# Peptides against a protein of PDB entry 3V4L: the designs that were tried, part 178

Target 1, 386 residues: chain A of PDB entry 3V4L
Amino acid sequence: GQPLAKDKVALLIGNMSYWEHPKLKAPLVDVYELTNLLRQLDFKVVSLLDLTEYEMCNAVDEFLLLLDKGVYGLLYYAGHGYENFGNSFMVPVDAPNPYRSENCLCVQNILKLMQEKETGLNVFLLDMCRKRNDYDDTIPILDALKVTANIVFGYATCQGAEAFEIQHSGLANGIFMKFLKDRLLEDKKITVLLDEVAEDMGKCHLTKGRQALEIRSSLSEKRALTDPVQGAPCSAEALVRNLQWAKAHELPESMCLKFQCGVHIQLGFAAEFSNVMIIYTSIVHKPPEIIMCDAYVTDFPLDLDIDPKHANKGTPEETGSYLVSKDLPKHCLYTRLSSLQKLKEHLIFTVCLSYQYSGLEDTVEEKQEVNVGKPLIAKLDMHRGL

## One batch from the design tools (peptide; made by RFdiffusion4, then SolubleMPNN)

Design b2_p19_7_s1 (from b2_p19_7, 9 letters changed)
Fold by OpenDDE base, seed 1:
Structure b2_p19_7_s1 (fold): chain B 386 residues (1-386), chain A 19 residues (1-19)
Amino acid sequence: as target 1 above (386 residues)
Amino acid sequence: KELEEIEELKKKGLIVPMS
């Protein structure tokens, strides 16, 4: 019969905004497009941008809690990385220069933990360099991996080689995702699918002799990303997994705020990623005596590191939100919260209405505090380990 | 040609190694 997945769970990490390393751009588009494709494949996807070491560890731990016997686990990483002695290291955004293994997440350690969950399939898609880091002489003593025959690695590059981002003037995929996305929905054994992606990359003149996809697999069964999820969640663990995933994707409800002047504002929320939310405000009612009015959001929690210069923009694109802008309502002010994983408390902020009456030169302000609880990934309390 | 273009792109910081 066709193989069944007990469930399908994916963690996608895209690191771009490095503190001590060159900034990347492709991970933004790659994580977004891969999220949409994996959702079409009935994956529960957690998508995270710009994680610190601590935040990456917590994201992996939360991902491992979603894994269980017969669950398909997919880890995608796009960012800086290296490979020493066949061990792949993902570099967090806060990693020092030079980085070492102690500052990075070892993929083979994650694989060990995934094997303890008795997963049905383990897929690693690593869009990072595999060049040796000469500043890290650490030989990790990895415990012997169990022979589970359910492991697939897709490396964006060959062993000891660099992976490259091509920074165009616009948003573009990384090289690996450019070819992967065209085949990801195919009903093929995952190793066959990746082999076809490797052939497509090999035909590209830009990648020829620089970047080649490498597949490492022990997969003995015909498992595909298209494999259907086993029906109704019959186990308490499957219910918990579904609830945990749902919590990590719960947006605040849209609010209608009423001000004393008679202005009504709609406050809305949209998810770009599991840790990235767009807040938008629109004037839905204005008394005719008010000639001009704007609704600003301000007084965000300090943990979110919101620069007021990037808040309350007339377009989503001016906030750095290029991907979801088509799905957003028009004629709003937009604010992008890009670090929801840092939120320790409820998201409390102020909506400030600035307005002018006909025949008065002075602007009037009214303020309302809004508490939207913990949005998206902030519900997972990734900070509980401190 | 293509190799030279990519070396120029690398020199311009338009190709970023993910290392």
Scores: peptide ipSAE 0.286, ipTM 0.730, DockQ to the pose 0.498; fails the geometry check
Fold by OpenDDE base, seed 2:
Structure b2_p19_7_s1 (fold): chain B 386 residues (1-386), chain A 19 residues (1-19)
Amino acid sequence: as target 1 above (386 residues)
Amino acid sequence: KELEEIEELKKKGLIVPMS
């Protein structure tokens, strides 16, 4: 019979905004496009950008809580990385230069933990370098992996080779995702799908002799990303998993704020990623005696590190939101909260209405505090370990 | 030729290694 997944869960991490390393760009588009494709495949997707070591550890821990017997687990990582002694290390954005294994997440440790969950399929898609880090002489004593015939690695490059992004002036995929996205929805065994992606990459003149997809697999069964989720009555664990995922993806409801002057503001929220939210404000009603009015958001929690100079932009693109801008209402002021994983408290902020009456030169301000609770990933309390 | 072009593109920051 066709294999069934008990459930399907994916963690996608894209690290770009490194503190001590070259900034990347491709992970933004790659995580976004992969998220949309995996959602079409009925995956529960957690998509995270720009994680510190601590935040990456917590994201992995929360991902592992979504895994159980017969669940398909997919980890995608795009960012800086290295490979020492067959161990793959994902580099967090706060990693020092040079980085070491103590500053990085070992993929094989994550695999061990996934194997302890008795997962139905373990897929790792690693869009990072596999070059040896000569600054890290640590031989990780990895515990012996269980012999499970359900592991697939797709490496964006060969062992000991570099992976590259091509930084165009516009939004572009990384090399691996460019080819992966065209095949990902195919109803094929995941190793066959990745082999076709490898062939497509091998035809590209930009990648020839530079970057080739490597597939490492123990997968003995015909498992595909298209395999249907088992529709039988959800175990209590499956219900908890569904609720946990839903909680991590709950947006605040749109609000209509009414000011004393009679101006009405719509406050709306959009998810770009599990840790990235756009706030938008629009004037939906204005008394005729008010000639000008603008609605600014301010007084964000300090944990979010929001620069006011980057808030309240006339376009989503000016906030750095290029991917969801088509789905956003027009003629708003936009603010991008890119670090929701850092939120320890409720998202409380001020909506400031600045307005002018006809025949008065003085600008008047009214303020309203808004509490939207913990949006998206902030509901998981990824900080509870400190 | 192709390797030199890559090294020039690397120097221009148009190709970033993920290492």
Scores: peptide ipSAE 0.299, ipTM 0.734, DockQ to the pose 0.424
Fold by OpenDDE base, seed 4:
Structure b2_p19_7_s1 (fold): chain B 386 residues (1-386), chain A 19 residues (1-19)
Amino acid sequence: as target 1 above (386 residues)
Amino acid sequence: KELEEIEELKKKGLIVPMS
């Protein structure tokens, strides 16, 4: 019969906004597009951008809590990275220059922990360099992996080679994701699918002689990303996993705020990623005596590091939200919260209505405090221990 | 040739190594 997954869970990490390293752009698009494709494949997807070392460790720990016997686990990473002695290291955004293994996450350690969960399939898709880091002579003593015969690595480049981002003037996929996305929905054994992606990449003149997909696998079964999830959650653990994932993806409900002047504001929320939310405000009712009014959001928690210069924009794109802008309501003010993983407390902020009456020169302000609890990934308390 | 073209594209900031 066709293999069945007990469940399917994916963690996607895209690191771009490095402190001490060149900034990337492709991980934004790649994580977003891969999220949408994996959702069509019935994966529970956690999608995270711009994680520190500590935040990456916590994201992996939370991902491992979603894994259990016979669950398909997929880890995708796009960002800076290196490979020393066959160990792959993902570089966090706060990594020093030069970075070392102590500043990075070892993929083989994650694989070990996934094997302890008795997963049905372990897929790693690594869109990073595999060049040796000459500043790190440490050989991590990794425990011996179990022989599970359910492991697939798709590396965006060959061993000892660089992976490249091609920065166009617009949003573009990375080289690996450009070819992967066209085949990801195919009902094929995952190693066959990746081999076809490797052939497609090999036909591209831009990648020829520069970057080639490498597949490493120990996969004894005909497992595909299309493999159906086993029916209704049969175990308490499966129910807990479903609730934990749902908790991490719960948006705040849209609110209608009423001000004393008779202005009504719609406050809405949209998820771009598991740690990125757009807040939008719109005027839904205005008394005719009010000639101008705007609804600004302000007084955010300091942990979110919101620059007021990037808040309350007339377009989603001006906030840095280029991907979900088509799905957002028009004629709002938009604010992008890109670091929800940093939120230790409830998201409390102020809605400030600035308005002017006909025939008065002075602007009037009314304020309302809004508590939306812990949105999206902030419900997982990824900062537990700081 | 191909390596020289990569280095030219790197110098133009059109190719960023993910290393």
Scores: peptide ipSAE 0.282, ipTM 0.729, DockQ to the pose 0.402; fails the geometry check
Fold by OpenDDE base, seed 5:
Structure b2_p19_7_s1 (fold): chain B 386 residues (1-386), chain A 19 residues (1-19)
Amino acid sequence: as target 1 above (386 residues)
Amino acid sequence: KELEEIEELKKKGLIVPMS
């Protein structure tokens, strides 16, 4: 019969905004496009941008809680990285310069933990450098990996080589994702699909002699990303997994706020990533005696590090939201919350209405506090452990 | 040509290593 996945779960991490390292751009587009493709493949996708070491550890731990016997697990990482002695290290955005293994996440440690879950398929897609870090002299004594089948690594580059992004004037995919996205939906064994991606990359003049896809596999079965999910969740574990995933993807409901002056505001929410939400406000009713009115969002939790200068923009693009701007309502004020993983408490903020009456020079302000609970990834409470 | 174009892109900082 066709192989069945008990469920399909993916964690996608894109690190770009490094503190002590060169900033990247491709991971933004790559994580977004891969998220949409994996959703079409019935994956439960958690997509995260710009994680610290602590936040990456928690994201991996939450991902491992979604894994179980016969579940398909996919980890994608795009960012800085290195490889020492066959161990791959993902570099968090807060990593020092130079970074060491103690500042980074070892992919083979994650693989060990995935193998303990008896997963039906483990796929690692690593869009990072595999160059040796000469500042890291640690030989991680990795415990012997269990001899389990159904592991696949797709490395964006070969051992000891660099991976590159090409920064254009606009948004563009990274080199690996450019070729991967064109084949990802094909009903093929995952190793055959990745081999075809390697051939396509090998024909590209930009990558030839610089970056080549390496496939490492113990996949003894015919498994594909297209393999259907086993029907309705009959197990308690499947129900828990579905509830845990649903928590990480629940947006606040849109609200209609009514002010004393008779102005009505629509407040709406959109997900760009699991840790990135756009808030938008629009005036839906204005009394004729009010000549001018604007609705601002303010007083965000300090944990979100929201600069008011970047809030309440006339376009999504002015917030740094280029990918979801087509799906957003027009003629709003937009605010991008890019660090929802930092939110410890409920998202409470103020909607401030500033308005002017006909024949009065003075502006009047009315304020309403809004509590939207824990949106998206903030529901996982990734801070439980500090 | 292609090698020169890429050396020029590297000099412009348009090619970033992910190392």
Scores: peptide ipSAE 0.292, ipTM 0.733, DockQ to the pose 0.511

Design b2_p19_7_s2 (from b2_p19_7, 11 letters changed)
Fold by OpenDDE base, seed 5:
Structure b2_p19_7_s2 (fold): chain B 386 residues (1-386), chain A 19 residues (1-19)
Amino acid sequence: as target 1 above (386 residues)
Amino acid sequence: DELEEIEKLIKEGKIVPMS
């Protein structure tokens, strides 16, 4: 029969805004496009940008809670990284310069933990450099991996080589994602699909002699990303997994705020990533006696590190939201919350209405506090232990 | 059923598959 997945779960991490290392650009587009493709494949996707070491550890732990017997697990990483002694290290945004294994996440340790879950398929897609780090002399004593014959690694580059971004004016994919996205929906064994991606990269004059895909696998069965999910989850474990995923993806309800002056504001929420939410406000009713009226969001939790200069923009693009801008309502004020994983408490903020009456020179202000609970990834309490 | 509630929340855009 056709192979069935009990479920399909993906964790996508894109690190770009490094503190002590060169900033990247491609991971933004790559995580977004891969998320959309994996959803078309019925994956439960957690997508995270710009994680610290601690936040990456917690993201992996939450991903492992979604894994169970016969579940397909996919980990994608785009960012800085290195490889020492055949061990791959993902570099968090807060990693020092130089970084060491103690500052980084070892992919083979994650694989060990995935094997303990008795997963049906383990796919790693690593869009990172694979150069040796000469500042890390640590020989990792990794425990012997189980012989599960269900492992696939797609490395964006060869051992000791670099992975590259397409540096154009604007948003562009990394080289790996540029070729991967064109084939990802194909109903093929995942190792055959990745081999075709490797051939496509090998034909490209931009990548030839600079970057080549490496495939490492022990996959004994014909497993594809297109394999259907086993029907309605009848198990308690499948229900728990669906609830845990749903918690990480729940948006606040859109709300209508009524001010004393009779102005009505629509407050809406959109997800860009699991840790990135856009708040938008629009004036839906204004009394005719009010000549000027603006609604601002203010007083955000300090944990989110929101610069007020970047809040309340007239376009999504002015907030840095280039990808979801087409799906957002027009003629709003937009605010991007890019670090929801840092939120320790409920998202409480103020909607400030500034307005002027016809024939009065003075501006009047009214304020309403809004509590939207814990949006998206903030429901997982990824800060538990800090 | 908690699954029907999740599917409803997805259809209502309250649980977004975050693009």
Scores: peptide ipSAE 0.022, ipTM 0.317, DockQ to the pose 0.015; fails the geometry check
Fold by OpenDDE base, seed 4:
Structure b2_p19_7_s2 (fold): chain B 386 residues (1-386), chain A 19 residues (1-19)
Amino acid sequence: as target 1 above (386 residues)
Amino acid sequence: DELEEIEKLIKEGKIVPMS
């Protein structure tokens, strides 16, 4: 019969905004598009941008809590990286220059932990360089992996080679994701699918001699990303997993705020990623005597590091939200919260209504505090212990 | 054509290694 997954879980990490390294762009689009494709494949997807070392460790730990016997686990990473002695290292955004293994996450350690969960399939898609880091002479002593015959690595590049992104003025995929996205929904054994992606990349004269997909697999069964999830959660563990994922993806409810002047504001929320939320405000009712009226969001928790210069924009794009802008209401003010993993407390902020009456020169302000609890990934308390 | 656009970007040196 067709193999069944007990469940399907994916962690996608895109690191771009490095402190001490060149900034990337492709991981934004790649994580977003892959999230949408994996959701069509009935994956529970956690999608995270711009993680520190500590935040990456916690994201992996939370991902491992979603894994269990017969669950399909997929880890995607796009960002800076290196490979020493066949060990792949993902570079966090706070990594020093030069970075070392002590500042990075070892993919083979994550694989070990996934094998302890008795997963049905382990897929790693690594869109990073595999060049040796000559500043890191550490040989990680990894524990011996179990012989599980359910492992697939898709490396965006060959061993000792670089992976590339295309820094256009617009949003574009990395080279690997460009070819992967066209085939990802195909009902094929995952190794066959990746071989076809490798052939498509190999036909591209632009990637020829620069970047080639490498597949490493120990996969004894005909497992595909299209494999159906085994029916309704029949175990307590499956219910807990579903609740844990749902908790990490719960948006705040949309609110209608009423001000004393008779203005009504709609406050709405949209998820771009598991750690990225757009807040938008719109005027839904304005008395005719009020000639000008704007609703600003302010007084955010310091942990979110919100620059007021990037808040309350007339377009989602001006906040740095290019992907979900089509799905957002028009004629709002938009604010992008890009670091929800940093939120230790409830998301409390102020809605400030600034307005002017006809025939008065002075602007009037009214303020309302809003508590939306812990949105999205902030419910997982990824900063427990800092 | 996305390929022609990528060719242009390669010629412009806008391919960045993720190293």
Scores: peptide ipSAE 0.202, ipTM 0.696, DockQ to the pose 0.715
Fold by OpenDDE base, seed 3:
Structure b2_p19_7_s2 (fold): chain B 386 residues (1-386), chain A 19 residues (1-19)
Amino acid sequence: as target 1 above (386 residues)
Amino acid sequence: DELEEIEKLIKEGKIVPMS
């Protein structure tokens, strides 16, 4: 019979806004497109951009809490990375220059922890460089991995080679994701699917002799990403997992704010990623005596590090939101919250209505405080230790 | 075509290593 997954869980991390390293661009599109594809495959997907070391550790810990016996686990990473002694290291955005293993997450340590969960399948998709880091001579003492025969690594490049992105003015995929996305929905054994992706990359004259996919697998069973999830959650553990994932993906409800002047504002929320949310405001009712009015959001928690110059834009694109702009309502003011993982408390902010009466030159302001609780990933309290 | 644009980007040195 076709294998069944007890559940399917994916953690996708895209690091691009490095502090001490060259900025990347492809991880934004790659994480977004892969999230949409894995959701079509009935994966519970957590998608995170621009994580510090501490935030990456907490994201992995929360991911491991979603894993259990017979669950399919997929980890995708796009960003800077290196490989020393056959160990893959993911580089956080706050990593020093030069970085060392102490500043990075070892993928093989994550694999060990996944094996302790008795997972049905462990897939790692690593869109990072695999060059040796000559500044890190640390030989990691890794405990011996269990022989679980359920491991698949897809490396975007060969050992000792670089992975590449295309830095255009537009949004583009990394080279690996460009070929992976075209095949990811195919009902094939995951190693066969990745072999076909490797062949497609090898046929492309652009990638030939620059980047080649490497597949490392111990997968003895015919498992696919298309394998159906076992029906209704029958265990207490499956219910807990579903609740934990649902918490990390719950948007605030849209609100209708009423001001004393009689203006009504619709406040809405959209998810771009598990840690990235767009707030939008629209005027839904205006008294005829008010000639002009705008609804600005302000007074955000300091932990979010929101630059007011990038808030309250007339388009989603002006906020840096290029991916979800088609799904957003038009004629709003837009604000992008890109670091929801940093939120320690409830998201409290002010809606400021600025308006002008007919025949008065002076602008009037009314303010209303809004509490939307903990949106998306902020419900997981990833900062409880800071 | 997307391929022609990528070829232009290669020639312009806009393919960057993720290292």
Scores: peptide ipSAE 0.203, ipTM 0.694, DockQ to the pose 0.730
Fold by OpenDDE base, seed 1:
Structure b2_p19_7_s2 (fold): chain B 386 residues (1-386), chain A 19 residues (1-19)
Amino acid sequence: as target 1 above (386 residues)
Amino acid sequence: DELEEIEKLIKEGKIVPMS
């Protein structure tokens, strides 16, 4: 019979906004497009951008809590990275320059922990460089991996080689994701699918002699990303997993705010990623005596590092939200919260209505505080480990 | 040539290694 997955869970990490390293762009598009494809494959996807070391550790720990016997686990990483002695290291955004293994997440350590969960399939898609880091002489003493015969690595590049993004004037995929996305939905054994992606990359003149996909696998069974999820969650663990994933993707409900002047504002929320939310405000009712009115959001928690210069934009694109802009309502003011993983408390902010009456030059302000609880990934309390 | 264009893009920092 066709293999069944008990469930399918993916963690996607895209690191771009490095503090001490060159900024990347492709991980934004790559994580977004891969999220949409994996959702079509019935994966429970957590998608995270711009994680610190601590936040990456917590994201991996939460991902491991979603894994269980016969669950398909997929880890995708796009960002800076290196490979020493066959160990792959993912570089967090707060990593020092030079970075070392102590500042980075070892993929083989994550694999060890995934093997303890008795997963049905372990897929690692590593869109990072595999050059040696000469500043890190640490030889990780890895415990012997169990012989589970269910491991697949797709490396965006060969050992000792670089992976590249092409920074065009627009949003573009990294080279690996460009080819992966075209085949990801195919009902093929995952190693066969990746081999076809490798052939497609090998035919591209742009990648020839620069970047080639490497596949490392012990996969003895015909497992595919298209394998159906086993029916209704019959275990308490499966219910908990579904609830945890649902919590990490729960948006605040849209609100209708009423001001004393008679203006009504719609406050809405959209998820771009599990840690990235767009807030949008629209004027839904305005008394005729009010000639001009705008609804600004302000007074965000300091932990979110919201620059007021990037808040309350007339377009989603002006906030840096290029991907979900088509799904957003038009004629709003938009604010992008890109670091929801940093939120320790409830998301409390102020809606400020600025308005002008006909025949009065003075602008009037009314304010209303809004508490939306913990949105999206902030519900997982990724900070509780300190 | 596409290779020369890519080398130019690398030199211009328009192709960033994820290293």
Scores: peptide ipSAE 0.228, ipTM 0.716, DockQ to the pose 0.562

